# Ledger of designs, part 5: peptides against a protein of PDB entry 3MAZ

Target 1, 99 residues: chain A of PDB entry 3MAZ
Amino acid sequence: VLNPMPACFYTVSRKEATEMLQKNPSLGNMILRPGSDSRNYSITIRQEIDIPRIKHYKVMSVGQNYTIELEKPVTLPNLFSVIDYFVKETRGNLRPFIC
Target 2, 99 residues: chain A of PDB entry 3MAZ as posed
Amino acid sequence: VLNPMPACFYTVSRKEATEMLQKNPSLGNMILRPGSDSRNYSITIRQEIDIPRIKHYKVMSVGQNYTIELEKPVTLPNLFSVIDYFVKETRGNLRPFIA

## One batch from the design tools (peptide; made by RFdiffusion4, then SolubleMPNN)

Design b1_p9_4_s4 (from b1_p9_4, 4 letters changed)
Fold by OpenDDE base, seed 5:
Structure b1_p9_4_s4 (fold): chain B 99 residues (1-99), chain A 9 residues (1-9)
Amino acid sequence: as target 1 above (99 residues)
Amino acid sequence: LPKLEIPPE
């Protein structure tokens, strides 16, 4: 049993997440999924700025926080904040995938 | 490391 997780969290692989986003883009374009490593996660997004582009980001569990692996890393207190960051940073372009 | 893409308004 998992503790409360963001609504866009799904126990899916990188490939499955990509397929989900491609199949139902109207449901959102961002998925949080388990990372291949321990207690880490990954964010898969599908943005259509110019053309559809799939990108993946590592969300590393560091102590009691989470660090999004970016050129300039961002550390946040919980996964809900991580999702919020992606939404706000993109001014709403990214929306959690709600199936 | 990747950089988050910021879309236009």
Scores: peptide ipSAE 0.071, ipTM 0.722, DockQ to the pose 0.906
Fold by OpenDDE base, seed 4:
Structure b1_p9_4_s4 (fold): chain B 99 residues (1-99), chain A 9 residues (1-9)
Amino acid sequence: as target 1 above (99 residues)
Amino acid sequence: LPKLEIPPE
């Protein structure tokens, strides 16, 4: 049975996630989605600091933890912590997309 | 506001 997932998790493709964020910016700018045919995940964001920018990040399942693939990888205990990391590091600029 | 100044995947 699937464990609880963050509210911004949607079983959508990279393309669909991008469209969701572009269509309703007021609902948030960060989506967690399944990786391609794998147990891993991806984070899609749409920041509007200067101009709208779409970016994707890999969230790899490693043992009982998750590693965000960044220049300096960050390992966290669960997906909720992964979402929290993105929110915290951007001082709230990134917000989970709540549809 | 700070942004994620890290390369995307």
Scores: peptide ipSAE 0.120, ipTM 0.798, DockQ to the pose 0.115
Fold by OpenDDE base, seed 2:
Order: C-alpha cells, then sequence, then structure tokens
Structure b1_p9_4_s4 (fold): chain B 99 residues (1-99), chain A 9 residues (1-9)
C-alpha cells in the first residue's frame, strides 16, 4: 500500500506521461511517475513557452529525502515538496496534471 | 513566464 502521493502522480511510463500531457494540456503540464527500474521517480513536463517542449527530470530517493537531478541538485524532504518546487520555480508555469 | 532552466533527465 502506498502512502499518500501528490495528485499528479501516475503509474505510467515516460511515453504514456508524454502522451497524457500532449492530449490534455488544459489539465496541467507536469506528471510525477515511477522510475524505470527503481524506487526513484521521474518528473515529466510539457512547457509551452515558445513551442511545446517535453522534458524529464530524475527524482532520486536519498535517505529520507529526494534529490532532483539538476545542474545544481535540489534536495527536498518529500514528493509534495518536489512538486511545489517545480511550481514555484516556474512561478506557476508548471501545474500538476489532474486527470 | 520564466522557463525552467534545468537540464533534462
Amino acid sequence: as target 1 above (99 residues)
Amino acid sequence: LPKLEIPPE
């Protein structure tokens, strides 16, 4: 049984996440999903600044925290904070996909 | 709106 997860968490593949975001952009543009073969997670986003761009980010479980793999890694205490980081960092441009 | 200047996975 899973503990509470962010609303934008879906047990989908990278491809499925991409398709979800492309199909219904009005529902949000950010999805949290399981890592391919690990306890870790991935964030898939679809930003439409100039043109639609899909990007994926690794969210690694490190001890009791999570580290977003970036040029300058960011470590946060839980997945809710991870989602919050993406929203705030983009000043609301990224919004959790709510299906 | 600001872009997320973060390298992809």
Scores: peptide ipSAE 0.125, ipTM 0.798, DockQ to the pose 0.113
Fold by OpenDDE base, seed 1:
Structure b1_p9_4_s4 (fold): chain B 99 residues (1-99), chain A 9 residues (1-9)
Amino acid sequence: as target 1 above (99 residues)
Amino acid sequence: LPKLEIPPE
């Protein structure tokens, strides 16, 4: 049984996520997907500040929380907070991909 | 618009 997940969560590969974002940029530019390891996830984004750029981030399950793998790691209580962090950090530039 | 200025995985 899978607990409720953020709206931008899709059971897709890194490649599929990239294709989704490229094909329909008007639907959003951020996807949450399963990571390579159990209980871990990855975030794929496509920002168009100057030119289209695809980037991926690791979201590691640590105890009951999640840590976004960054130079300065950010730990949050749930996946919804992880998505919220990316949205707020970019002042809305990043938006959940809603298919 | 601000971009995410943090290193990717």
Scores: peptide ipSAE 0.122, ipTM 0.801, DockQ to the pose 0.115

Design b1_p9_5_s1 (from b1_p9_5, 3 letters changed)
Fold by OpenDDE base, seed 2:
Structure b1_p9_5_s1 (fold): chain B 99 residues (1-99), chain A 9 residues (1-9)
Amino acid sequence: as target 1 above (99 residues)
Amino acid sequence: SFPELVPLK
């Protein structure tokens, strides 16, 4: 049984996530998805500042925590905190994709 | 403005 996941979690591929974000940008611009390895995840975002830009982040399971593989790595206790970090750090520019 | 989150290469 899968424990509760963030609302923006979808069992989609990198490509599918990108397409979802491109198709319905009004629904949000951030998706959490399965990583290539078990217990790891990836986040795909689509930011429209000057031009649309797609970025992908690795969220690695480390012990009981998760590390977002950023230029400046951040470790958080759960996936909800990971999503919250993306939202807050970008001051709301990133919003979970809800469809 | 807002901070960018740069993914690790």
Scores: peptide ipSAE 0.519, ipTM 0.907, DockQ to the pose 0.770
Fold by OpenDDE base, seed 4:
Structure b1_p9_5_s1 (fold): chain B 99 residues (1-99), chain A 9 residues (1-9)
Amino acid sequence: as target 1 above (99 residues)
Amino acid sequence: SFPELVPLK
Protein backbone atom coordinates (compact mmCIF):
# COMPACT_ATOMS: atom_id res chain seq x y z
CA VAL B 1 0.00 0.00 0.00
CA LEU B 2 1.32 3.41 -1.00
CA ASN B 3 1.32 6.01 1.73
CA PRO B 4 0.19 9.53 0.86
CA MET B 5 2.55 12.48 0.97
CA PRO B 6 2.19 15.55 3.17
CA ALA B 7 0.01 18.28 1.68
CA CYS B 8 3.02 20.59 1.39
CA PHE B 9 4.90 18.17 -0.84
CA TYR B 10 5.48 19.39 -4.39
CA THR B 11 7.64 17.98 -7.15
CA VAL B 12 9.52 21.23 -7.60
CA SER B 13 13.11 22.41 -7.65
CA ARG B 14 14.79 24.50 -4.99
CA LYS B 15 14.31 27.58 -7.14
CA GLU B 16 10.65 26.87 -7.83
CA ALA B 17 9.95 26.26 -4.15
CA THR B 18 11.53 29.58 -3.25
CA GLU B 19 9.42 31.37 -5.84
CA MET B 20 6.23 29.69 -4.63
CA LEU B 21 6.85 30.79 -1.05
CA GLN B 22 7.72 34.33 -2.09
CA LYS B 23 4.70 34.69 -4.35
CA ASN B 24 2.04 33.56 -1.87
CA PRO B 25 3.22 33.94 1.73
CA SER B 26 -0.36 33.70 2.99
CA LEU B 27 -0.58 30.07 1.87
CA GLY B 28 2.21 28.93 4.15
CA ASN B 29 5.98 29.13 4.39
CA MET B 30 7.20 25.54 4.23
CA ILE B 31 7.55 23.19 1.27
CA LEU B 32 8.70 19.58 1.09
CA ARG B 33 10.35 18.63 -2.20
CA PRO B 34 12.25 15.71 -3.70
CA GLY B 35 15.98 15.38 -3.40
CA SER B 36 18.11 15.15 -6.52
CA ASP B 37 17.85 11.65 -8.01
CA SER B 38 17.39 10.06 -4.61
CA ARG B 39 14.99 8.72 -2.03
CA ASN B 40 15.78 11.77 0.09
CA TYR B 41 13.89 15.03 0.40
CA SER B 42 14.47 18.68 1.14
CA ILE B 43 12.51 21.25 3.10
CA THR B 44 12.48 24.86 1.97
CA ILE B 45 11.19 27.52 4.34
CA ARG B 46 10.70 31.25 4.17
CA GLN B 47 10.58 32.76 7.64
CA GLU B 48 9.75 36.41 8.06
CA ILE B 49 10.75 37.19 11.63
CA ASP B 50 12.91 40.26 11.17
CA ILE B 51 13.50 40.01 7.43
CA PRO B 52 12.57 37.31 4.92
CA ARG B 53 15.00 34.40 5.14
CA ILE B 54 15.09 31.34 2.93
CA LYS B 55 16.54 28.17 4.39
CA HIS B 56 16.88 24.63 3.10
CA TYR B 57 17.06 21.42 5.09
CA LYS B 58 18.00 17.92 4.06
CA VAL B 59 15.66 15.12 5.04
CA MET B 60 17.57 11.89 4.64
CA SER B 61 15.93 8.51 4.30
CA VAL B 62 17.59 6.22 6.82
CA GLY B 63 16.18 2.74 6.85
CA GLN B 64 12.46 3.09 7.46
CA ASN B 65 12.89 6.50 9.11
CA TYR B 66 13.88 10.02 8.16
CA THR B 67 16.59 12.19 9.64
CA ILE B 68 16.37 15.97 9.48
CA GLU B 69 19.89 17.26 8.95
CA LEU B 70 19.92 19.88 11.68
CA GLU B 71 22.78 21.05 13.84
CA LYS B 72 21.33 18.49 16.22
CA PRO B 73 19.84 15.80 13.93
CA VAL B 74 16.35 14.48 14.57
CA THR B 75 15.09 11.11 13.39
CA LEU B 76 11.38 10.54 12.81
CA PRO B 77 9.26 7.64 11.49
CA ASN B 78 7.64 9.35 8.49
CA LEU B 79 7.39 12.56 6.48
CA PHE B 80 4.23 13.65 8.26
CA SER B 81 6.16 13.59 11.51
CA VAL B 82 8.90 15.63 9.85
CA ILE B 83 6.42 18.34 8.95
CA ASP B 84 4.89 18.22 12.43
CA TYR B 85 8.34 18.65 13.95
CA PHE B 86 8.98 21.85 12.02
CA VAL B 87 5.59 23.23 13.01
CA LYS B 88 5.89 22.24 16.66
CA GLU B 89 9.47 23.35 17.22
CA THR B 90 8.74 26.76 15.74
CA ARG B 91 5.54 27.03 17.80
CA GLY B 92 3.48 27.48 14.67
CA ASN B 93 5.74 29.97 12.94
CA LEU B 94 6.28 27.47 10.16
CA ARG B 95 3.14 26.34 8.35
CA PRO B 96 2.87 23.90 5.44
CA PHE B 97 2.32 25.61 2.10
CA ILE B 98 -1.12 24.64 0.86
CA CYS B 99 -1.72 25.55 -2.76
CA SER A 1 10.63 33.76 20.40
CA PHE A 2 11.28 30.13 19.49
CA PRO A 3 14.36 27.98 18.97
CA GLU A 4 16.00 28.37 15.59
CA LEU A 5 16.31 25.22 13.51
CA VAL A 6 19.82 25.47 12.14
CA PRO A 7 20.38 23.38 9.02
CA LEU A 8 23.47 21.26 8.81
CA LYS A 9 25.89 22.77 6.31
Scores: peptide ipSAE 0.377, ipTM 0.865, DockQ to the pose 0.738
Fold by OpenDDE base, seed 1:
Structure b1_p9_5_s1 (fold): chain B 99 residues (1-99), chain A 9 residues (1-9)
Amino acid sequence: as target 1 above (99 residues)
Amino acid sequence: SFPELVPLK
């Protein structure tokens, strides 16, 4: 069975992603979406630590890998690993949005 | 608590 994209990938805009996360926080708090350029992506998250906060990250295609544009950038071999990184690094606070 | 991922400015 082919699964080319992570389950939390949706062909939505930044605005739509934000609305999805706000409307159904119980379904997860992280969405992967198309970037402004071909082969690039963006991650939108909604964390509720003190107050709800929306953040956006760029995931840039670099050769056969992907680089998450963080203050301390991380390069990973595929988009599944990118999602795993967000989950594991936050010790499960971030969870993929499953609609 | 948990680490926060800071996006690049």
Scores: peptide ipSAE 0.519, ipTM 0.907, DockQ to the pose 0.781
Fold by OpenDDE base, seed 5:
Structure b1_p9_5_s1 (fold): chain B 99 residues (1-99), chain A 9 residues (1-9)
Amino acid sequence: as target 1 above (99 residues)
Amino acid sequence: SFPELVPLK
């Protein structure tokens, strides 16, 4: 049985995630996906501040926590917290992609 | 350089 994952988690590639976000922006603009590494993940976002911009972030599994690879790294206890961080940090600009 | 998530909105 697979443990629960955030609603915006999809087993898709970087390219597929980008296409999903571009195709249905009304469903959200943030996707959590598997990283190339076993227990690591990546976050793909599509922000439309001035023009549409796609960005990818590494979410590294470190011990029992997860570290978002930012200029100033942020370590959180679980993937739900990671998603919450992205939402809160952007004051709601980023919203999980719910298909 | 590492990416940075800047508060938006």
Scores: peptide ipSAE 0.283, ipTM 0.804, DockQ to the pose 0.121

Design b1_p9_5_s2 (from b1_p9_5 with K6V P9K)
Fold by OpenDDE base, seed 5:
Structure b1_p9_5_s2 (fold): chain B 99 residues (1-99), chain A 9 residues (1-9)
Amino acid sequence: as target 1 above (99 residues)
Amino acid sequence: SFPELVPKK
């Protein structure tokens, strides 16, 4: 039995995530995916500010929390909070990819 | 506009 994961979590590679976001931008522009290391994750986004841009972020497990490896790191208690941070910080520009 | 989330390099 798997623990609950954010709706935008998919067991996909970096490449697959990029393809998903490009194929159906209307479904959202942010995907949470497994990292290369156990218990770590990555977030792939596709923002269309000027032109479509793909960015990847590392979400590292630190103790019982998660640290988003940003230029200015942010530590949060769970993955749901991580997704919420991305949404709120971008004032809704980023939306979880829901298919 | 909105804050940009810059990945760690």
Scores: peptide ipSAE 0.583, ipTM 0.921, DockQ to the pose 0.760
Fold by OpenDDE base, seed 3:
Structure b1_p9_5_s2 (fold): chain B 99 residues (1-99), chain A 9 residues (1-9)
Amino acid sequence: as target 1 above (99 residues)
Amino acid sequence: SFPELVPKK
């Protein structure tokens, strides 16, 4: 049985996620989406600091946990914690895309 | 400012 997913999860492609974030930046700047492999996910963000920048991250299923494929990887117990990490680490600059 | 998250290459 699949547990509820984070509110910013959408069954969209990389391209679609980018377009969603560009079209409605006021709704948030972070999307969780399916990865290319089963049980894996990707995160797409759009940060507007000086200029808009799109980044993509791999979120890999590792046993019962998830590892965010950062330069220095971080492992967390669930996808909600993954989203929380992105929000907290950026001190609120990243916010889940909610529509 | 705030920390940026660098994706693995």
Scores: peptide ipSAE 0.582, ipTM 0.921, DockQ to the pose 0.780
Fold by OpenDDE base, seed 1:
Formats: structure tokens, C-alpha cells, sequence
Structure b1_p9_5_s2 (fold): chain B 99 residues (1-99), chain A 9 residues (1-9)
């Protein structure tokens, strides 16, 4: 049994996540999904700044924390904090995809 | 505008 997960978590592939975001942009633009390895995750976003752009981020489980694999890595205590970071850092531009 | 998050290469 999994512990509570962020609302934008879906057991989907990279391709499926991309399609979800493209089909229903009004529902949000950020999805958390399983990573290629156990206990790791990935985040897929679709931002429309100049043109639609898809980006993928690795969220690595490190001990009891999670590290977002950014150019300048950020370590947070849980997945909820990871989602909050993406939202806050982008000043609300990124919003969890709620289906 | 807003800061963009750059994924690690």
C-alpha cells in the first residue's frame, strides 16, 4: 500500500503524461509519475511561454528526502514539498494536473 | 515573467 501521494501523481509513462497535459491544459500543466527506477519519480511539465514546451525532471529518492535534479539541485523532505516547490518557484505558472 | 526550472543535463 502506497503512502498518500500528491494529487498530480499518476502511474503513467512519459508519453502518456505528455499526452494528458496536451489534451487538457486547463486541468494543470504538471504531472508526477513513476521514474525508471524504484522509489524514484519524474515530473513532466508543459509550459506555454512563447510556444508549448515539454520538460522532464528527475526526482531522486535520497535517504528520507527527495532531490529534484535541477541544474542547481534542490532537496526536500517529501513529494508534497517537491510539488510545492515547482508551484512556488514558478510563481504559480506551474499547477498540478488534477484529473 | 517567472523563473524557469532547468533540468539537470
Amino acid sequence: as target 1 above (99 residues)
Amino acid sequence: SFPELVPKK
Scores: peptide ipSAE 0.578, ipTM 0.920, DockQ to the pose 0.792
Fold by OpenDDE base, seed 2:
Structure b1_p9_5_s2 (fold): chain B 99 residues (1-99), chain A 9 residues (1-9)
Amino acid sequence: as target 1 above (99 residues)
Amino acid sequence: SFPELVPKK
């Protein structure tokens, strides 16, 4: 039923994603999850720079692309590219959660 | 260091 999705995609809620990241930080710190609206997604991250910080991002379907709702929005062709963007833009600080 | 991604408010 589901087309191929990034490895860090889980059908979990915001709360569950947060708990997953907190429980097993060694497995990664970024989760892609369903958004509140159909065809939209959200990304939850847990970065430990100074102290652990949880952030959530909206990934909106726009036509055949996806827009990451950042302070400076970024539009990409697919969800794999979205994950790649998070990893590369943070120079590896963000890593997909693999459980 | 690395860039931080700020979510839209």
Scores: peptide ipSAE 0.581, ipTM 0.921, DockQ to the pose 0.787

Design b1_p9_5_s3 (from b1_p9_5, 3 letters changed)
Fold by OpenDDE base, seed 4:
Structure b1_p9_5_s3 (fold): chain B 99 residues (1-99), chain A 9 residues (1-9)
Amino acid sequence: as target 1 above (99 residues)
Amino acid sequence: MFPELIPKK
């Protein structure tokens, strides 16, 4: 069974993700990428509110769900919901990087 | 102004 991944998922490193976001900011500012361990992921964002700021978030697989490691953790049922959370919570400031 | 998502450290 092949489960679909969000469109902003790329098999890239932290460094590569940062470079992608810096090179083409018009394509979006959020990338989902593989984590260091098997079923875990990381999200890299590049926000330009005052100055460009790069941030990385850990998305941990917990059973059938995923927990975004924020100061106040949020658990969601799938990776699509994780992406939606970032978009919704930031009122659209964060947008998935679509290349 | 919109909420900032702070990663856990």
Scores: peptide ipSAE 0.580, ipTM 0.919, DockQ to the pose 0.762
Fold by OpenDDE base, seed 3:
Structure b1_p9_5_s3 (fold): chain B 99 residues (1-99), chain A 9 residues (1-9)
Amino acid sequence: as target 1 above (99 residues)
Amino acid sequence: MFPELIPKK
């Protein structure tokens, strides 16, 4: 059973996520999407500082938690916490994409 | 400036 998902979760491909973020940057710059495996996910972000930059992250299911595949991995209890981490760590620069 | 999240390579 999969509980309610974060608002920025969309069943889209990497390409589609990138296009969504590029098309409507005012709606947010972070999308959570299905990963290659059933219990894994990916996050796509689009930050516009000097120039638009797209980045993709793997969010791996580990036991009952999730690990964000960062240079220095971070493990959190649920997907909501994962989204929260991205928002907080970037001090609000990253915001969930809300249609 | 804010922390940048670097994906694992």
Scores: peptide ipSAE 0.579, ipTM 0.919, DockQ to the pose 0.765
Fold by OpenDDE base, seed 2:
Formats: structure tokens, sequence, C-alpha cells
Structure b1_p9_5_s3 (fold): chain B 99 residues (1-99), chain A 9 residues (1-9)
């Protein structure tokens, strides 16, 4: 049993997340999902700027915090903050996938 | 315009 998770968290694979985002883009374009390791996560996004682009990010558990594996890494205290960062940093372009 | 987040390679 997990503690409360962000609403865009789904226990899906990379492929499934991609399919979800492609099938229902109106529901959002960002999914949080389990990573390859139990305490790590991944974020899959689908941005439609020029053409649809799928990107995947690693969210690594580091102590009691989480580090988003960006070109310039960012460390945040919880997964809700991680989602918030993606939304705010993209000025709302990224929105959590809610179905 | 908004900044893109580039994943680490």
Amino acid sequence: as target 1 above (99 residues)
Amino acid sequence: MFPELIPKK
C-alpha cells in the first residue's frame, strides 16, 4: 500500500503511458509511473509543439527527496512537488493526465 | 513561449 500519490500516477509501463497520452490528449499530457526500481519513478510526457514528441524523465529517490534527471537536475521534497515543477516550469504546457 | 525540460542522457 502506497501513501497518497499524485493524481497523474498510474501503475503503467512506458509503452502504456505513451499510448494513454496519445489516445486521450485532452485529458493531459503528463503521466507519473513506476520506475525500473521500486523507489524510483519515471515521467512520460507528450508535447505537441511542432510535432508530437514523447519524452521520458527519471525521478530518482535520493534520501527522502526526489531528483528529476534533467540536463540540469532538480531535487524536490516529494512527488507532488515534482509534478508541480513540471507544470510550473513549462508555464502550464504540461498538465497531469487525469482520467 | 515556454521552456522545455530536457531529460538527462
Scores: peptide ipSAE 0.578, ipTM 0.919, DockQ to the pose 0.787
Fold by OpenDDE base, seed 1:
Structure b1_p9_5_s3 (fold): chain B 99 residues (1-99), chain A 9 residues (1-9)
Amino acid sequence: as target 1 above (99 residues)
Amino acid sequence: MFPELIPKK
């Protein structure tokens, strides 16, 4: 079975993604969604450290790779690697939202 | 404690 997109990808807006994360935090705290431009994406997270905080990241398609627009940008070969990066770099604090 | 990923401004 082909799995072209990460399980936490949903065709939702920024607002909808935020609502999903707030409504069911037990299902995960990270969503991948379509970006404003074709072939680009955005990631919305909801971290609960001191208080719940929502953050959005741009994931730009560059050639055959993807660049996460962080303060210090990171380029990865595919969207699965992008999700893995968010999970690993936060030592598991971020988890893909699985609905 | 874990590192946070800061979005580009």
Scores: peptide ipSAE 0.574, ipTM 0.918, DockQ to the pose 0.791

Design b1_p9_5_s4 (from b1_p9_5 with K6V)
Fold by OpenDDE base, seed 1:
Structure b1_p9_5_s4 (fold): chain B 99 residues (1-99), chain A 9 residues (1-9)
Amino acid sequence: as target 1 above (99 residues)
Amino acid sequence: SFPELVPKP
């Protein structure tokens, strides 16, 4: 049985996530999705600053924690904290996609 | 403005 996941988690592909964000930008701009390997995840975002830009991040399971594969990696204790980090660090520009 | 999170290359 799958443990509780963040509200913006969807069992979708990279392509599907991109389409979701493009179709309904008012619902949020950040999706958590399964990675290609078990216990790993990916985050897809769509930011509209100058022009719409799609970015993908790897979230790697490391022991009991998760590491966001940023240029400067960040390790956090759970996926909820990962989502919170993206929201907080961007001062609310990134918001979880809720449909 | 706000900080940008840059993915690992």
Scores: peptide ipSAE 0.560, ipTM 0.918, DockQ to the pose 0.782
Fold by OpenDDE base, seed 5:
Structure b1_p9_5_s4 (fold): chain B 99 residues (1-99), chain A 9 residues (1-9)
Amino acid sequence: as target 1 above (99 residues)
Amino acid sequence: SFPELVPKP
């Protein structure tokens, strides 16, 4: 049985995620997607600070936790916490893409 | 403003 995933998780490629965010920015600007390796994920965001910018982050499964591959790495207990971190750290600028 | 999340290169 597949455990629940964050609402912004979609089985899409980097390209597809980018297109989703560009097409419907009102639905959110953050997508969680499968990584190239099993149990790893990637997050694609589209922020409009000055101009629209797409960024991709690696979320690596480390033991029973997940490490967001940031310049200053952050390790969290689950993917829901990962999404929460992105939202809180950006003070709400990032919002999960809810299709 | 808000903190920027810089991905690892």
Scores: peptide ipSAE 0.563, ipTM 0.919, DockQ to the pose 0.768
Fold by OpenDDE base, seed 4:
Structure b1_p9_5_s4 (fold): chain B 99 residues (1-99), chain A 9 residues (1-9)
Amino acid sequence: as target 1 above (99 residues)
Amino acid sequence: SFPELVPKP
């Protein structure tokens, strides 16, 4: 049985994710993608606050949970919660990229 | 403004 993935998950590279976000900013500004290791992920965002800024975050699988490698790390139970955290903590500024 | 999430270096 395969667990579902968040809608903003795409099997793309860092470069491809950046291009996707730049090309269609109206579709969202946050992408979840595979990390360097099979059980790890990365999040790429494109925020337009003062100027467009691309940032990348590591989402590390730790046991049955996931840790977002922030300056102050946060551990959550699943990838859906990870996406929710990014949306909630930015008060809606970050939105999952839905293509 | 809103809180920014800073990635770990």
Scores: peptide ipSAE 0.563, ipTM 0.919, DockQ to the pose 0.767
Fold by OpenDDE base, seed 2:
Structure b1_p9_5_s4 (fold): chain B 99 residues (1-99), chain A 9 residues (1-9)
Amino acid sequence: as target 1 above (99 residues)
Amino acid sequence: SFPELVPKP
């Protein structure tokens, strides 16, 4: 069994995540999903500013921490912190998808 | 406005 995961974590593919976000934008716009490699994850977001834009981020497991592969990488202690970072950094524009 | 998070290429 898995340890507790953020509420927006779903065992879905990149494509499925995109479809989920497009189908029900009112439920949130950010999904955490398994990465292509063991112990790594990916985050898919769908922001509607001028037009809908989908973005994907790699969340790499590094030792006991996780590094968000941003233009300027950020390292955090756990996945909950990763989600929190996305929410706070965007001042609430990004919200975890709760299905 | 709000900051954008740019993914690494």
Scores: peptide ipSAE 0.557, ipTM 0.918, DockQ to the pose 0.773

Design b1_p9_6_s1 (from b1_p9_6 with R2V D6E)
Fold by OpenDDE base, seed 5:
Structure b1_p9_6_s1 (fold): chain B 99 residues (1-99), chain A 9 residues (1-9)
Amino acid sequence: as target 1 above (99 residues)
Amino acid sequence: SVENLEVPP
């Protein structure tokens, strides 16, 4: 049993996450999923700025925090903050996928 | 910014 996770967390693969977002875009466009490493995660998004685009981000566990792997990395205290960051950074364009 | 989001390797 895992500790409480963000509502958009699903134990799915990259492929499955992509399919989920494509199939039900009305439910949201951002999924948090397990990474290939035990304490790491990935964010999969389906963003429709010009055309629908699927992108994936690494969320690395660093000590007690999490770092989003970007050109300018962002470190946050928990996964809820990670989700919040993506929502705020995109001014609400990204919304957690709630199934 | 939405335009600044990137995909890591």
Scores: peptide ipSAE 0.061, ipTM 0.739, DockQ to the pose 0.136
Fold by OpenDDE base, seed 2:
Structure b1_p9_6_s1 (fold): chain B 99 residues (1-99), chain A 9 residues (1-9)
Amino acid sequence: as target 1 above (99 residues)
Amino acid sequence: SVENLEVPP
């Protein structure tokens, strides 16, 4: 039983997420997936600005918030905000993968 | 950058 999760959340591995994004780029280019433990998550993206680039980001559960592990960490109140951050930060370049 | 996210640490 899971609490409400972002639409782009899938219980998939890093490899599977990459394959999903590569196979159907028209459906979006960002996936939220489980991390190594049940409390953390990872974001996998596939941007095609110049050439296809796959990147993975760690989203760590910290107290009641979530911290995106970046050079300058970003802490947000929930996973929906995390997805929103990626979308807004890239001005729409990143879109949640919906299938 | 608003176009690209920074590289993961």
Scores: peptide ipSAE 0.053, ipTM 0.712, DockQ to the pose 0.169
Fold by OpenDDE base, seed 4:
Structure b1_p9_6_s1 (fold): chain B 99 residues (1-99), chain A 9 residues (1-9)
Amino acid sequence: as target 1 above (99 residues)
Amino acid sequence: SVENLEVPP
């Protein structure tokens, strides 16, 4: 049995994700997307605090968990928790892109 | 924490 994916998950490329976020910033600024030829994922954000900044993060599948590739890696039990982490850590600045 | 991210005041 497979659980549903987070609402901000889209089967798009890095380029497409960037374009989506740039085109409709009011819909959110964070997208979860599939990794290139892998079971892993990537997160693309467009944070607009001082100036628009696009950043990408790797979310690696490790066993039954997921690890966000950061200087200090964070391991979480599912993709929903990964999205929640980004939201909470930025105190709501990052919001899942809901199309 | 998410590196290189600024948190709102």
Scores: peptide ipSAE 0.061, ipTM 0.739, DockQ to the pose 0.446
Fold by OpenDDE base, seed 1:
Structure b1_p9_6_s1 (fold): chain B 99 residues (1-99), chain A 9 residues (1-9)
Amino acid sequence: as target 1 above (99 residues)
Amino acid sequence: SVENLEVPP
């Protein structure tokens, strides 16, 4: 049974996620998506601070937690916390993409 | 960071 997922989770590819964010920027700028062929996930964002910039982050499933792959990794208890981290870290600049 | 989130290497 699949547990509840964050509202910005979509079963889309990296390319599709990028297109979604570019097409409807008013709906949000952050998407959570499945890894290519694993239990892991990826975060795709599109920030428009100076110019539009697309970035991707790897979210690794480690035991019962999730680790955002950064130079200084951040480990959180669930995917909801992962989304909250991105929102909080950017002081609201990043917002979950909601269709 | 508000301006730039670190991108994985």
Scores: peptide ipSAE 0.062, ipTM 0.740, DockQ to the pose 0.164

Design b1_p9_7_s1 (from b1_p9_7 with K6V S9K)
Fold by OpenDDE base, seed 5:
Structure b1_p9_7_s1 (fold): chain B 99 residues (1-99), chain A 9 residues (1-9)
Amino acid sequence: as target 1 above (99 residues)
Amino acid sequence: SFPELVPKK
């Protein structure tokens, strides 16, 4: 039995995530995916500010929390909070990819 | 506009 994961979590590679976001931008522009290391994750986004841009972020497990490896790191208690941070910080520009 | 989330390099 798997623990609950954010709706935008998919067991996909970096490449697959990029393809998903490009194929159906209307479904959202942010995907949470497994990292290369156990218990770590990555977030792939596709923002269309000027032109479509793909960015990847590392979400590292630190103790019982998660640290988003940003230029200015942010530590949060769970993955749901991580997704919420991305949404709120971008004032809704980023939306979880829901298919 | 909105804050940009810059990945760690």
Scores: peptide ipSAE 0.583, ipTM 0.921, DockQ to the pose 0.787
Fold by OpenDDE base, seed 2:
Structure b1_p9_7_s1 (fold): chain B 99 residues (1-99), chain A 9 residues (1-9)
Amino acid sequence: as target 1 above (99 residues)
Amino acid sequence: SFPELVPKK
């Protein structure tokens, strides 16, 4: 039923994603999850720079692309590219959660 | 260091 999705995609809620990241930080710190609206997604991250910080991002379907709702929005062709963007833009600080 | 991604408010 589901087309191929990034490895860090889980059908979990915001709360569950947060708990997953907190429980097993060694497995990664970024989760892609369903958004509140159909065809939209959200990304939850847990970065430990100074102290652990949880952030959530909206990934909106726009036509055949996806827009990451950042302070400076970024539009990409697919969800794999979205994950790649998070990893590369943070120079590896963000890593997909693999459980 | 690395860039931080700020979510839209």
Scores: peptide ipSAE 0.581, ipTM 0.921, DockQ to the pose 0.813
Fold by OpenDDE base, seed 3:
Structure b1_p9_7_s1 (fold): chain B 99 residues (1-99), chain A 9 residues (1-9)
Amino acid sequence: as target 1 above (99 residues)
Amino acid sequence: SFPELVPKK
């Protein structure tokens, strides 16, 4: 049985996620989406600091946990914690895309 | 400012 997913999860492609974030930046700047492999996910963000920048991250299923494929990887117990990490680490600059 | 998250290459 699949547990509820984070509110910013959408069954969209990389391209679609980018377009969603560009079209409605006021709704948030972070999307969780399916990865290319089963049980894996990707995160797409759009940060507007000086200029808009799109980044993509791999979120890999590792046993019962998830590892965010950062330069220095971080492992967390669930996808909600993954989203929380992105929000907290950026001190609120990243916010889940909610529509 | 705030920390940026660098994706693995």
Scores: peptide ipSAE 0.582, ipTM 0.921, DockQ to the pose 0.806
Fold by OpenDDE base, seed 1:
Formats: structure tokens, C-alpha cells, sequence
Structure b1_p9_7_s1 (fold): chain B 99 residues (1-99), chain A 9 residues (1-9)
């Protein structure tokens, strides 16, 4: 049994996540999904700044924390904090995809 | 505008 997960978590592939975001942009633009390895995750976003752009981020489980694999890595205590970071850092531009 | 998050290469 999994512990509570962020609302934008879906057991989907990279391709499926991309399609979800493209089909229903009004529902949000950020999805958390399983990573290629156990206990790791990935985040897929679709931002429309100049043109639609898809980006993928690795969220690595490190001990009891999670590290977002950014150019300048950020370590947070849980997945909820990871989602909050993406939202806050982008000043609300990124919003969890709620289906 | 807003800061963009750059994924690690």
C-alpha cells in the first residue's frame, strides 16, 4: 500500500503524461509519475511561454528526502514539498494536473 | 515573467 501521494501523481509513462497535459491544459500543466527506477519519480511539465514546451525532471529518492535534479539541485523532505516547490518557484505558472 | 526550472543535463 502506497503512502498518500500528491494529487498530480499518476502511474503513467512519459508519453502518456505528455499526452494528458496536451489534451487538457486547463486541468494543470504538471504531472508526477513513476521514474525508471524504484522509489524514484519524474515530473513532466508543459509550459506555454512563447510556444508549448515539454520538460522532464528527475526526482531522486535520497535517504528520507527527495532531490529534484535541477541544474542547481534542490532537496526536500517529501513529494508534497517537491510539488510545492515547482508551484512556488514558478510563481504559480506551474499547477498540478488534477484529473 | 517567472523563473524557469532547468533540468539537470
Amino acid sequence: as target 1 above (99 residues)
Amino acid sequence: SFPELVPKK
Scores: peptide ipSAE 0.578, ipTM 0.920, DockQ to the pose 0.818

